Peptides against a protein of PDB entry 9IZ0. Designs and how they scored, part 6

Target 1, 345 residues: chain A of PDB entry 9IZ0
Amino acid sequence: ITCLGSNGHTYKQLVKGGNDDLRQDAVMEQVFEQVNGFLRSYRKTSQRNLSMRTYKVIPLALKTGVIEWVQDTIPLGEYLDSAHKVYHPKEWSLSTCRKLIAEKQMEDLETRLKVYDLVCRHYRPVFRHFFLESYADPVQWFTTQTNYARSTAVASVLGHVLGLGDRHGQNILIDKTSGEVIHIDLGIAFEQGKKLPVPECVPFRLTRDVVDGMGITGVEGVFRRCMEFTLETLRREEDSLLSVLEVLRYDPLFSWLISPLRRMKKQKMQLENFNQPESGNITTDASRDPKIQRNNVSGESEAERAILKVRQKLSSTLSVEASVGELIRIAQDPSYLALMFCGWS

## One batch from the design tools (peptide; made by RFdiffusion4, then SolubleMPNN)

Design b1_p28_4_s1
Fold by OpenDDE base, seed 2:
Parts: structure tokens; sequence; C-alpha cells
Structure b1_p28_4_s1 (fold): chain B 345 residues (1-345), chain A 28 residues (1-28)
């Protein structure tokens, strides 16, 4: 639908219906707006215009709502697939890489590392070309690449602290005007990504292509410093952030758990992307991990556990620099990336 | 369009077969 704003501008809106709980997205966007308030209040973050890019979500019912259509964006994964075909036409397809990683999913870490390295050698990073193609002016190129590194740093810290899952290339939009990242489909938060059929092992997405977009300095330039300033701000505002999350504890509409339906949908989407016609009974392998006993953990107990994990991630036990250094290390570690659904790109 | 799609599917199949042979060499 197209809406006329009170400012006289027309806005395209997406009406979403179905099984997706838009309340999760709306709540996470509200948390991001509060965090953006903190980032504006602190000199180190404000001077750099650090923010999480947000989009408007208006839940209309349990499974329906209106989402702001983000103009002039492209999904990271769509760009990378297209660019990889242009710049590396002789390399493996994304489907070939996915299939290979899936076929070896049940193998040991050593085998999975060998497969991951092989995939990495046959699927090289291309995301630097986004900035080179989109911005002919050197000042615009540098500005947009800087904005990308800044926004990715904010999103990486927030994604870690809030335990955002399902950060695949289709859930990360790139703004073609600013170079900023926009995270969408926020329905997997508070480390519920660890409960996926392919568990998420990294704190945020920092794959080779995500790093390639940062330019020559990679993670050691603007990105690291902006992560540090963002984490410093969140540590200072810990009580304020926890107070926002405590309000969500009492929101009967907020789900601290990944729904069985969402988990099955993600499992199906993962399997369909692997072209494996295993008509085998979808016995959710969640029944085979004895640690995933469906203890009727009340939504309150999961909320309390989520808030406790946020507090632990904001702990000042380590310096900001040490904490960010460890997060960057883990997010780039082949031993974790080799275990991921798409850790190579 | 259909001939280009078939040609891409055949090239992908050849890549998968080459990859399978490479994996069988890495498992030895």
Amino acid sequence: as target 1 above (345 residues)
Amino acid sequence: EEEEKKKKEEEEKKREEALKKLLEKLEK
C-alpha cells in the first residue's frame, strides 16, 4: 500500500500476513530506537552518528501488520550472489557451496574445516565491489564505505548483546544511498538461534564478504573502533537497557522462545536450499539432543534468562577493547564459521 | 532461455561431479 504522510510525502508500506509474528520485529525496533537514544547521548557515538538503522513495524493482529518498505535497498545475499557471478564466473555457485557444507554437516570438525577452506578457495569475497560500482565519486565512496563499517559495527554489538539470530544475507539489507546496513526479520533474538537445526555459533555475521565491504583496513579500522564506542555506550546504559527489556518480560505479546513453527519453517528452508529430497520424516532432531528437554520453561523463566545473558554480555569484567577483540576473533574463527549454514560469504 | 538454463544445469552438474571427486581424494 502507499500512504500519504503528514509531511506530504508518500510512503510505500508492506502489509504482511501469515505465520510470522511481527510483534517480535516491532519490539526489537523499539529496543533499537531506545539504544539509538543512548548512542545520541554519548559524545563518542554521537560525533560519529552511530545508530542502528530501524524500520517501522505496526502489528495489526497476532500475525499481521504493516512494515515500512525500505527504499533504495538490496539484500546483502542478493548483491553477493549477483556480484560473485560477475567477478568470479568460474568459481562455484552458491548452491554448490551450500550443498557441500550440508553434505558434510554431520562430519567431524576437521572434515568440516577442510570443506569450509575448500569452499572459501572456490567462492572469493566480492562485497568491496558494491562500493566501487555504486559510487564513482571518491568522497561518496569513502563516506558510504565508512557508513557501512559504522552501521555494521553498531549492528554487530547490538546483535551480540540482544542475541539476534538468523543473520543470513537475505535478512541484512544494504542502503544504496548511505551504505548503511538494515537488519530485518528480527523474530530470532536472545540466542534462540542456538536452537536452530544448524545452531548459530558466532556472535554476529562477520564473514569474509562482510569484512571485504570494510575496505583495505578490514575490521581493524572504523569497524573495531565503532564496536568499542557502541559497547562502551551500552555498558554505561546497562540499567536503562535492562529496564527496557524488563518491560518486555511483562508483554504478553512478546515471545522469548522461538516458536516450533518458526523452527520448522527455518529447517525446511535450510533443507530446500540443499536440494536434498530426503522425504525422511522430519523428526525434529530437537528430540535427539537430550539437553533440549522440553522443560516447560515458563516464558518468565526464559525472559529472566535472556535478561541475565544481556547483563553478562554488558559486564565490565573485561575492557571494552578486550571484549570487542574477542567478539571479532570468534565471529571470524573458521572453527565456528565452518559449522554455520553459510559461514564463507 | 530454456537452452541457457539447461547449459547452466549441465555446467553445475559437471562442477558437482568434479567436487565429489575432489572430496573423495581429500578423504584418502
Scores: peptide ipSAE 0.016, ipTM 0.403, DockQ to the pose 0.023
Fold by OpenDDE base, seed 3:
Structure b1_p28_4_s1 (fold): chain B 345 residues (1-345), chain A 28 residues (1-28)
Amino acid sequence: as target 1 above (345 residues)
Amino acid sequence: EEEEKKKKEEEEKKREEALKKLLEKLEK
């Protein structure tokens, strides 16, 4: 739909209906708006215009809502697949890489590391070309690549602290105008992704292509420093952030438990990313799988555990620099990336 | 194709050097 705003601007909006619970997305966007307030109040982050890019989500019902259509964006994964075919036409296809990782999924870590390394040699990074293709002017190229590194740094810290899972190339949009990242489908928060059959192993997405977009300095430039300033701001505003999350603890509309439907959808997407589309109508009769251990964890106990985990991540036990250094190390560790569905790009 | 790829890589390298100089100016 297209709506005329009270400001005279026209906005494209997507009406989602069906099985997507937009309430979790709307709540996470509200948390990001509050965090953006903290980033604006702190000199080190304000001077750099650090923010999490947000989009408006208006839940109308359990399964219906209106989402702002983010114009002039492309999914990171869509760009990378297209660019890889152009720049490296003699390398392996994305489907070949996925198949090889999937065929070895049940093997030991040593074998999976060898397979990951082999895939990496046959599928090179290309994301730097996004900035080179899109921005002919050197100042625009610089500005947009800097905006990318800054926005990725903010999103990486928030992704870790808030336990945002399922951060794959289709859930990350690139703004073609600013170079900023926009995270979408925020339905897995507070480390609920660790309870999936393929658990979230990394604190945030920092794959070779995510790093290639940062230019020659990679993570050791604008990205690292912006992560440090963002984490410093969140540590300073810990009580304010925890107070925002405590309001959500008592919100009857917010589910601290992953919905069975969303869990099944993510499990199915995980399985479909490994299996070629066999056209089998598996009517998943949801009635009979007895081994879903309904961990009888009350939603309140999960909320308390989630808030405690946020507090633990904001701990000043390590310096900001040491904490960011460890997060960057873990996010780039082949031992974790080799376990992902697509850790090579 | 290969010459155009080399030319793009040279333009990339020039942009990265210009970037490095601009970063060094913005960090002062």
Scores: peptide ipSAE 0.000, ipTM 0.285, DockQ to the pose 0.011
Fold by OpenDDE base, seed 5:
Structure b1_p28_4_s1 (fold): chain B 345 residues (1-345), chain A 28 residues (1-28)
Amino acid sequence: as target 1 above (345 residues)
Amino acid sequence: EEEEKKKKEEEEKKREEALKKLLEKLEK
């Protein structure tokens, strides 16, 4: 929809309806706004204008709300699919790569690693071209690429600490003006991504294309240093952050668990992306009620477990540098990326 | 050693090209 603001400007807004719970998105955006307060308060983060880009979410009902349309953005996955066809027209398609990874999903890790490596050789990174195409001025190019690396670093630390899942290329927007990343569809948090049909095993998305966008230094330099400064800030504000999360423990509207409906929707979207539209009337009798073992884990016990995991991730047992080094290593490890739905791009 | 490495690289390249052609046929 397009809304006229009281300032006379027209704003596009996305009306999300159906089975999507926007309350989780709204709550996570509020957590990001609080974290942005912490990032502004500390010299090391404020001097670099480190922030998580936020967007307005207005939940209207359990399954309906209005999301601010972030203007001048593109989904990372949309850009990458388009750019890959332009720059590497002799490589494999995204559908080919997806099909091959899916066909081998039930195979051993060694076979999955070989398939992942094969896909990586036939689907090369292209995200550096976003900055080269969009910014003719060298100063703008350098500034926007730096902003991308900074915003990706903040989002990576926050995504890890809060256990954000479903971080596929369609849920990460790129601001075409600033180069900053904007994370959307925040409905999988506190490590609930591990409960997906394809479990998320990485702390955040740091695929080859995400790294290619950082330029010649890759993860080394701006990205690593900004992760370190962000984690240092969150460790200092641990009690403040935990206090914000503790308010959510007592919110009867906040679900610490992925809803069965959301899990089924993600499973369908994963399967539909594998099924070409063969017009076959396979009435797959949806009557196989997966016995969702309702582990009657009270919502309070899951909240307590989530808060405990946040505390553990903020532990000072390792240095900031060591912790960031390990996170960057794990996020790029082929043994984890080969297990993902789209770990190659 | 170098000839065996070249032969393995050529066999791998042939397998990749065959797999690509098979997949491109399954996408059409």
Scores: peptide ipSAE 0.013, ipTM 0.340, DockQ to the pose 0.024
Fold by OpenDDE base, seed 4:
Structure b1_p28_4_s1 (fold): chain B 345 residues (1-345), chain A 28 residues (1-28)
Amino acid sequence: as target 1 above (345 residues)
Amino acid sequence: EEEEKKKKEEEEKKREEALKKLLEKLEK
């Protein structure tokens, strides 16, 4: 929809309806705005204009709301799919890669690593081309690539600390003007991605294409340093961040757990991406509601565990450099990426 | 040692070609 603002400006907005918990998105965007406050207050982060890119979310009901349409953006996954077809037309299709990973999902780690390596050799990184294509001026190219590395660093630290899940290429937008990343669909947080049918094993998305977009230095230089400054800021503001999260403990509309509906939707999407439409009537005999033993873990005990886990991630037991080094290592580790739904791009 | 490396590389290449042929059948 296009809305006329009280200021006389027209704004494009996306109305989402259905099963998407826009309240979760709105709350996470509020947390990001608070974190952006901390990043602006700290010299090392403010001098670099480090921020989590935010968008306006107006929840109208539990399952409906208005999202600000982020203009001049493209989903990372949409760009990558298109760019792979252009730059590597003789390599495997994204569907082929997905199918192969899927067919081997029940195999041992050694087999899955071999499959992942094979997929990686037949589906090469292309995301560097986004910057080369979009910015003819060398200063704009360097600036936008720098902004990408900076915004990815902030999103990576914050995504790890808050345990953001479901970070697939359709949930990461690239701003075509600034080169910054915009994370959307924030309904999986506080490590609930580990409860998905394909568990999330990485702290954030740092796949080969995400790294390729950082240019010749990869994770070294701007990205690593900006992760360090971001983590240093969050460690400094630990009590402030935890206080913001404690407010959510008392929000009856905030879900510390993945919704059964969202879990089922993700399970269905994973299965549908693996099955070509063989017209087989899967009569889902809805009668076997798996008694998910609602272990009567009070929502309070889940909030407390989530907050404790955030505190643990902000621990100063390791240096900032050591902590960032380990996060980067884990996020790039084939032993984790081979277990993911789309760990190769 | 070099013969075992060559044999491993040849087995790996055969596995890759077999997988590629399997995939080319699955893309049809």
Scores: peptide ipSAE 0.005, ipTM 0.340, DockQ to the pose 0.026

Design b1_p28_4_s2
Fold by OpenDDE base, seed 1:
Structure b1_p28_4_s2 (fold): chain B 345 residues (1-345), chain A 28 residues (1-28)
Amino acid sequence: as target 1 above (345 residues)
Amino acid sequence: EREEEERRRREEEERRKALEERLAKLDK
């Protein structure tokens, strides 16, 4: 829909209906706005204009709401699939890579590493071309690539601290004007991504294409330094951040747990991307309910666990540099990326 | 200075242990 604002500006709005719980997105966007306040107050982050890009979410009802349409964006995964076909037309398709990784999901780590390495050799990074194609002026190119690295650094630290999950290429938008990243579909937070059928093993998405977009310095340039300044700001504002999260603890509309329905929907979407339609009657013998141990973990105990894990991630036991160094190492480790649904791009 | 830095380090290590124990109780 298109709305006319009281300021005379026309705003495009996306109406999401159906089964998507926009309340979690709205709450996470409110947390991001508070964090953006901390980033503006601290000199090291303010001088670099560090922020998490936000979008307006208005929940209208259970599973229905209005989202601000982020104009001039493209999903990272859409760009990468298109660009890979252009720059590497002789390499494997994304579907071939997905199939090979899927066929080995139940195998040992050594076998999964061999398949991951094979996929990586036949699917090379291309995301640097986004900046080279979109920005003919060297100053705009450099500025936009810098904005990408900064925005990705903020999103990486904040995504780790809040335990944001489901960070696939369709849930990360690139602003074609600024080069900034916009994270969408925020309904998997506080490490609930570890409860997915394919558990999330990395603190944030730092795949080869995410790094390729940072240019020649990769992670060692603007990205690392902006992660350090962001983490330093969040450690300084720990009590303020925890106070914001404690308000959410008492919000009856906020779910600290991934809903079984959302887990099943994500599982089905992961599996459907693997099954070519063989017309075989998969009689879903519904009788093997895996014993979902309904550990009646009260929503309060999960909220407490989430807050304690945020506090643990903000611990000053290690320097900012050491903590960021370890996060960057883990996020790029092939032993973790080989376990991911799409760790190669 | 050194004694105050060592005190802060001990207090932070105790806070870390208390957090780990509290998390381990919630994970049971």
Scores: peptide ipSAE 0.083, ipTM 0.714, DockQ to the pose 0.015
Fold by OpenDDE base, seed 5:
Structure b1_p28_4_s2 (fold): chain B 345 residues (1-345), chain A 28 residues (1-28)
Amino acid sequence: as target 1 above (345 residues)
Amino acid sequence: EREEEERRRREEEERRKALEERLAKLDK
């Protein structure tokens, strides 16, 4: 829909109807706004304009709401699929790569690593071309690439600390004006991504294309330093962040558990080619509920576990540099990326 | 200074162990 604002400007709004609980997205956006307050208050982060990009979510009912349409954006995965066809037309299709990885999903790590390496050789990074195509001016190119590296660093630290799951290329938007990343579909948080049919094994998305967008320095320089300053800010504001999360513990509208419906939807999206537009009546044939042992984990026990894990991730036992170094290492480790649904791009 | 830094490091390591033990009790 298009809404006329009180300022006389027209705003596009996405009305989501159906099975998406927008309440969880709205709560996570509120947490990001609090963290953005911390980043603005700290000199090292404020001087770099470090922020998590947010969008407005207005829940209207249990399964319906209005989302701010983020203008001038493209999903990372949409850009990468398009650009890969242009720059590497002789390489494998994304569907071929997905098929080969999926066929080996139940195999041992050694077999999965061999297939991952094979896919990587036939599907090379292209995300650097986003900046080269979009910005003819060298200053704009450098500025937007720097903004990308900065925003990715903030999102990577926050995504790790809050345990944001399901960070695939369709849930990460790129702002075509600023180069900043915008994370959407925030309904898998507090490490509930480990409960997906393909468990999330990395702390955040740092695939070859995500790194290729950082330019010649890759993860070194801007990205690493901005992760360090973000983590330093979150460690300083640990008690403030934990106090925000404790308020959510008592919010009856917030689910600390992945909903069975969302888990099934994400399972279908992981099995079905991502190219189907969302408009299909997914008749949930509920009949094949695998006997997921309902570990009777109370929502309170999951909330306590989530808060304790946030505190553990903010621990000062390691230096900021050592902690960031380990996170970057794990996020780029082929042994974890080979286990992902799309770890090669 | 060095003794105070070593004391802080021990206190943080004890806090970490206590968190790991609490998490391990919730994972059972």
Scores: peptide ipSAE 0.088, ipTM 0.719, DockQ to the pose 0.016
Fold by OpenDDE base, seed 3:
Formats: C-alpha cells, sequence, structure tokens
Structure b1_p28_4_s2 (fold): chain B 345 residues (1-345), chain A 28 residues (1-28)
C-alpha cells in the first residue's frame, strides 16, 4: 500500500498478514533506535555515522502488521546464489553443498570439518563482486564498501550483545544505494536461537562471503575498528541499555518465550534448508513435540537470564580490543561454521 | 591512582563472579 503522511510524503508500506508475530520485530527496532541514540552521542561512533539500520514495524493485531517497504534492497542470500552461478559456473550448486552438509549432520566434528572444507573448496566467495559491479565510480565503490563494513560491524556487535539469532542470508538485506546491511525478521532475540534443533553457535554471521564484501583487508580494517568503537559505546551506556531492556521485561507485546508456532515454522525452515525429503505424512500432529524438557521456564526467568547475559557480554573484564578479537575468532571458527546450515557462504 | 585502579579491578572481578554464579543458577 501507499500512504500519504501528514508531512506530504508518500510512503510505501507492506501489510503483512499471516503466521508472523511482528510484535517482536517492532520491539527490537525500538531497542535499535535507542542504541542508535547512544552511537550518535559518542564522538568515535558519531564521526563514522555508525548505526543499526532500522525499518518501521507497526503491529496491528496478532499476526498482522504494517512494515515499511525497504526500497532498493536485495537479500544477501539471493545475491550470493545468483552471483555464484555467474562468477563460478563450474563450481558446485548451493543445493549440492546443502545436501553434503546435511548428509553429515549427525557425524562427528572431524567428519563435518572435512565436508565443510570440501564444500568451501567447491563454493568460493563472490560477495566482493556486489561492490565491483554495482559501483563503477571508485569513490562510490570505496564509500559503499566502507558503509557495508561499518554497518556489518554495528550489526555484529548488536547481534552478539542482544543475542540476535537466525541471521541467515535471507534475513540480511543489502541496501544497493548505501551498501549497508538491514537485518529483518527479528523474531529470535536474547539467544532464543540456541534453543532451536540446530543451535546457533556463532555470535554473528561472519562467513567467507560476509568477509569477502569487506575487500582486501577483510576483518582487519574498518570492520574490526568499528566493532571496537560500537562495543566501547555500549559498555559506556550499559546502564541505559539495561534500563531499556528492563522496560521490555514488562512489555506485554514482547515474548521472552518462543511461541510453539514460531518454533515449528523455524524447525520446518531448517529442515527445508537441509533438503530433507518431505517424508509424506507429517501430519502436524502437535502431539509429538519431542520431550525437549519443558522445564517450565517462566517468561520472567527468561527475561532475567536475557538481561544478565547482556550485562555479561558488556563486561569490561577484557579490553574492547581483546573482546572484539575473540568474537571475530569465534565467528570465523570452522568448528562452528561446519555446524551451520550454510556456514561456507 | 594505582590503588584505586586495583580496587576498581577487584570490584569488577567480584561483579563478574557474582554474575557468572547467577547465570549458572539460571542455566540449571
Amino acid sequence: as target 1 above (345 residues)
Amino acid sequence: EREEEERRRREEEERRKALEERLAKLDK
């Protein structure tokens, strides 16, 4: 739909109807606007225009809302699949790579690492080509690649600190104008992704293609420095950030527990990503929820756990540089990437 | 100065230990 604002500007909006609860997304976008306030207040972050890219979400009812239409964007995963076919037409298909990883899902780490390495040798990074093909002017190329590295650094720190899960290539948009990343479908926060059948093992997405987009310096440049400045800002504003999260503890729109429907949808999407053949009659017999121990974890205990984990991640026990160095190391560790659905791209 | 920095480090390490213990109780 198109809406005329009171300011005379026309806004394109998507009315989303269906099984997605937009309340979680709306709350996380409000947290990002507060964090963007902190990033604007400090010289080291403000002089670099560091921000989490946000989009407007208005929840109207259960499973219904209005989302701002993010123009001039492409999903990272859609770009990478198309670009890989163009630049590496003799390499393996994404479906072949997914199949080989899935066939070894139940094997030991050593076997999974061997298959991950094999997939990596037959599916090379291509994301540098996004900047090279989209921006013919060297100044625009450098500016957009710099904006990408900055935006990815902010999103990586926030993704770690707030425990943003499900950061796969379909949940990351690239702005074709600025080169910035936009994280969408924020329905898994505060490490709820660790409770999925395939748990999230990395603090943020820092795969080979995510790094390839940073150019020749990879992580050792704009990205690392912008992570450091972002983390330094969040440590300084710890009490302010925790106060925002305490308000969310009592927000009736925020669910500290993943809904059974959302869990089932994410599980189905995980199985589809593994190309497991639909064994025909998965009757949605809601009765065979495997006894994942329903520890009757109250929403209050999950909220307390989430706030305590944020405080732990903001601890000054390690320097900003040491903390960022460790996060970058873990996010690139093959021992974690080999466990992911698509850790090679 | 050095004694105040060492006191701050001790207070931060105690806060860290108390936080780790609280998290370990919630992860059980």
Scores: peptide ipSAE 0.093, ipTM 0.706, DockQ to the pose 0.015
Fold by OpenDDE base, seed 2:
Structure b1_p28_4_s2 (fold): chain B 345 residues (1-345), chain A 28 residues (1-28)
Amino acid sequence: as target 1 above (345 residues)
Amino acid sequence: EREEEERRRREEEERRKALEERLAKLDK
């Protein structure tokens, strides 16, 4: 929809409907605003203007709402698909890569690693070109790439701590003006991504293209240091963050569990992205619901688990540097990325 | 200083173990 603002400007708004619970997105955006408060209060993060980029979510009903449409953005996955065709026209298509990974999804880790490596050799990173194409001025190029690395670092720490799932290239927007990342579709949090048909195995998205966007330093320098300062801030504000999450524990509108409907929708979207339009009526007989034992895991038990997992992730048992080093290692580990739906880009 | 750092490290390791045990009870 297009809304006329009180200032006389027209704003595009996304009306999201169907099976998407926008209440969870709205709650997660509120958590991000609180965390942005902590980042502004702490000298090391404030001096770098570290923040999670937020957007406005107005839930109108159980599964309908208005999302602020962030102007001048592009989905990361849309840019990468287009740029890969331009810069690597002799390499494999995204559909070919997806097919090869899917064909080996039920195979052992060794076979999946071999296919992942093969895909990686035939689908090279291109995200550095976003900054090189968009910003001819060296100062603007450097500033925008720095903003990208900073925002990605904040989003990576928060994504890990809050257990954000479904971090595919369509759920990560790039601001074409600032180079900042905007995370959208926040309805999979508190490690509920591990309950998807393809379990999420990485703490955050740090694929080869996400790293290529950081330029010649990769993860070393701005990204790593900004992760460290962000984690240091969150460890300092642990009690404040946990207090915010405890408020959500008692919010009857917040769902700590991924809905079966959302899980099925994500499964269909994953399967449809594997099917080339060969006209085969694969009647996915939706009647073979495996008896997912409805373990009556009370929403309270999942809320308690989520809070305990946040507390565990904020543990100071390891230094900030050691913890960030481990997270960066795991997020780039081929043994995890080979298990993902799209771990190569 | 060193004894206080070792004490803090032990208390933090005990808190970590207690969290891991509590999580392992919720995962069953």
Scores: peptide ipSAE 0.092, ipTM 0.721, DockQ to the pose 0.016

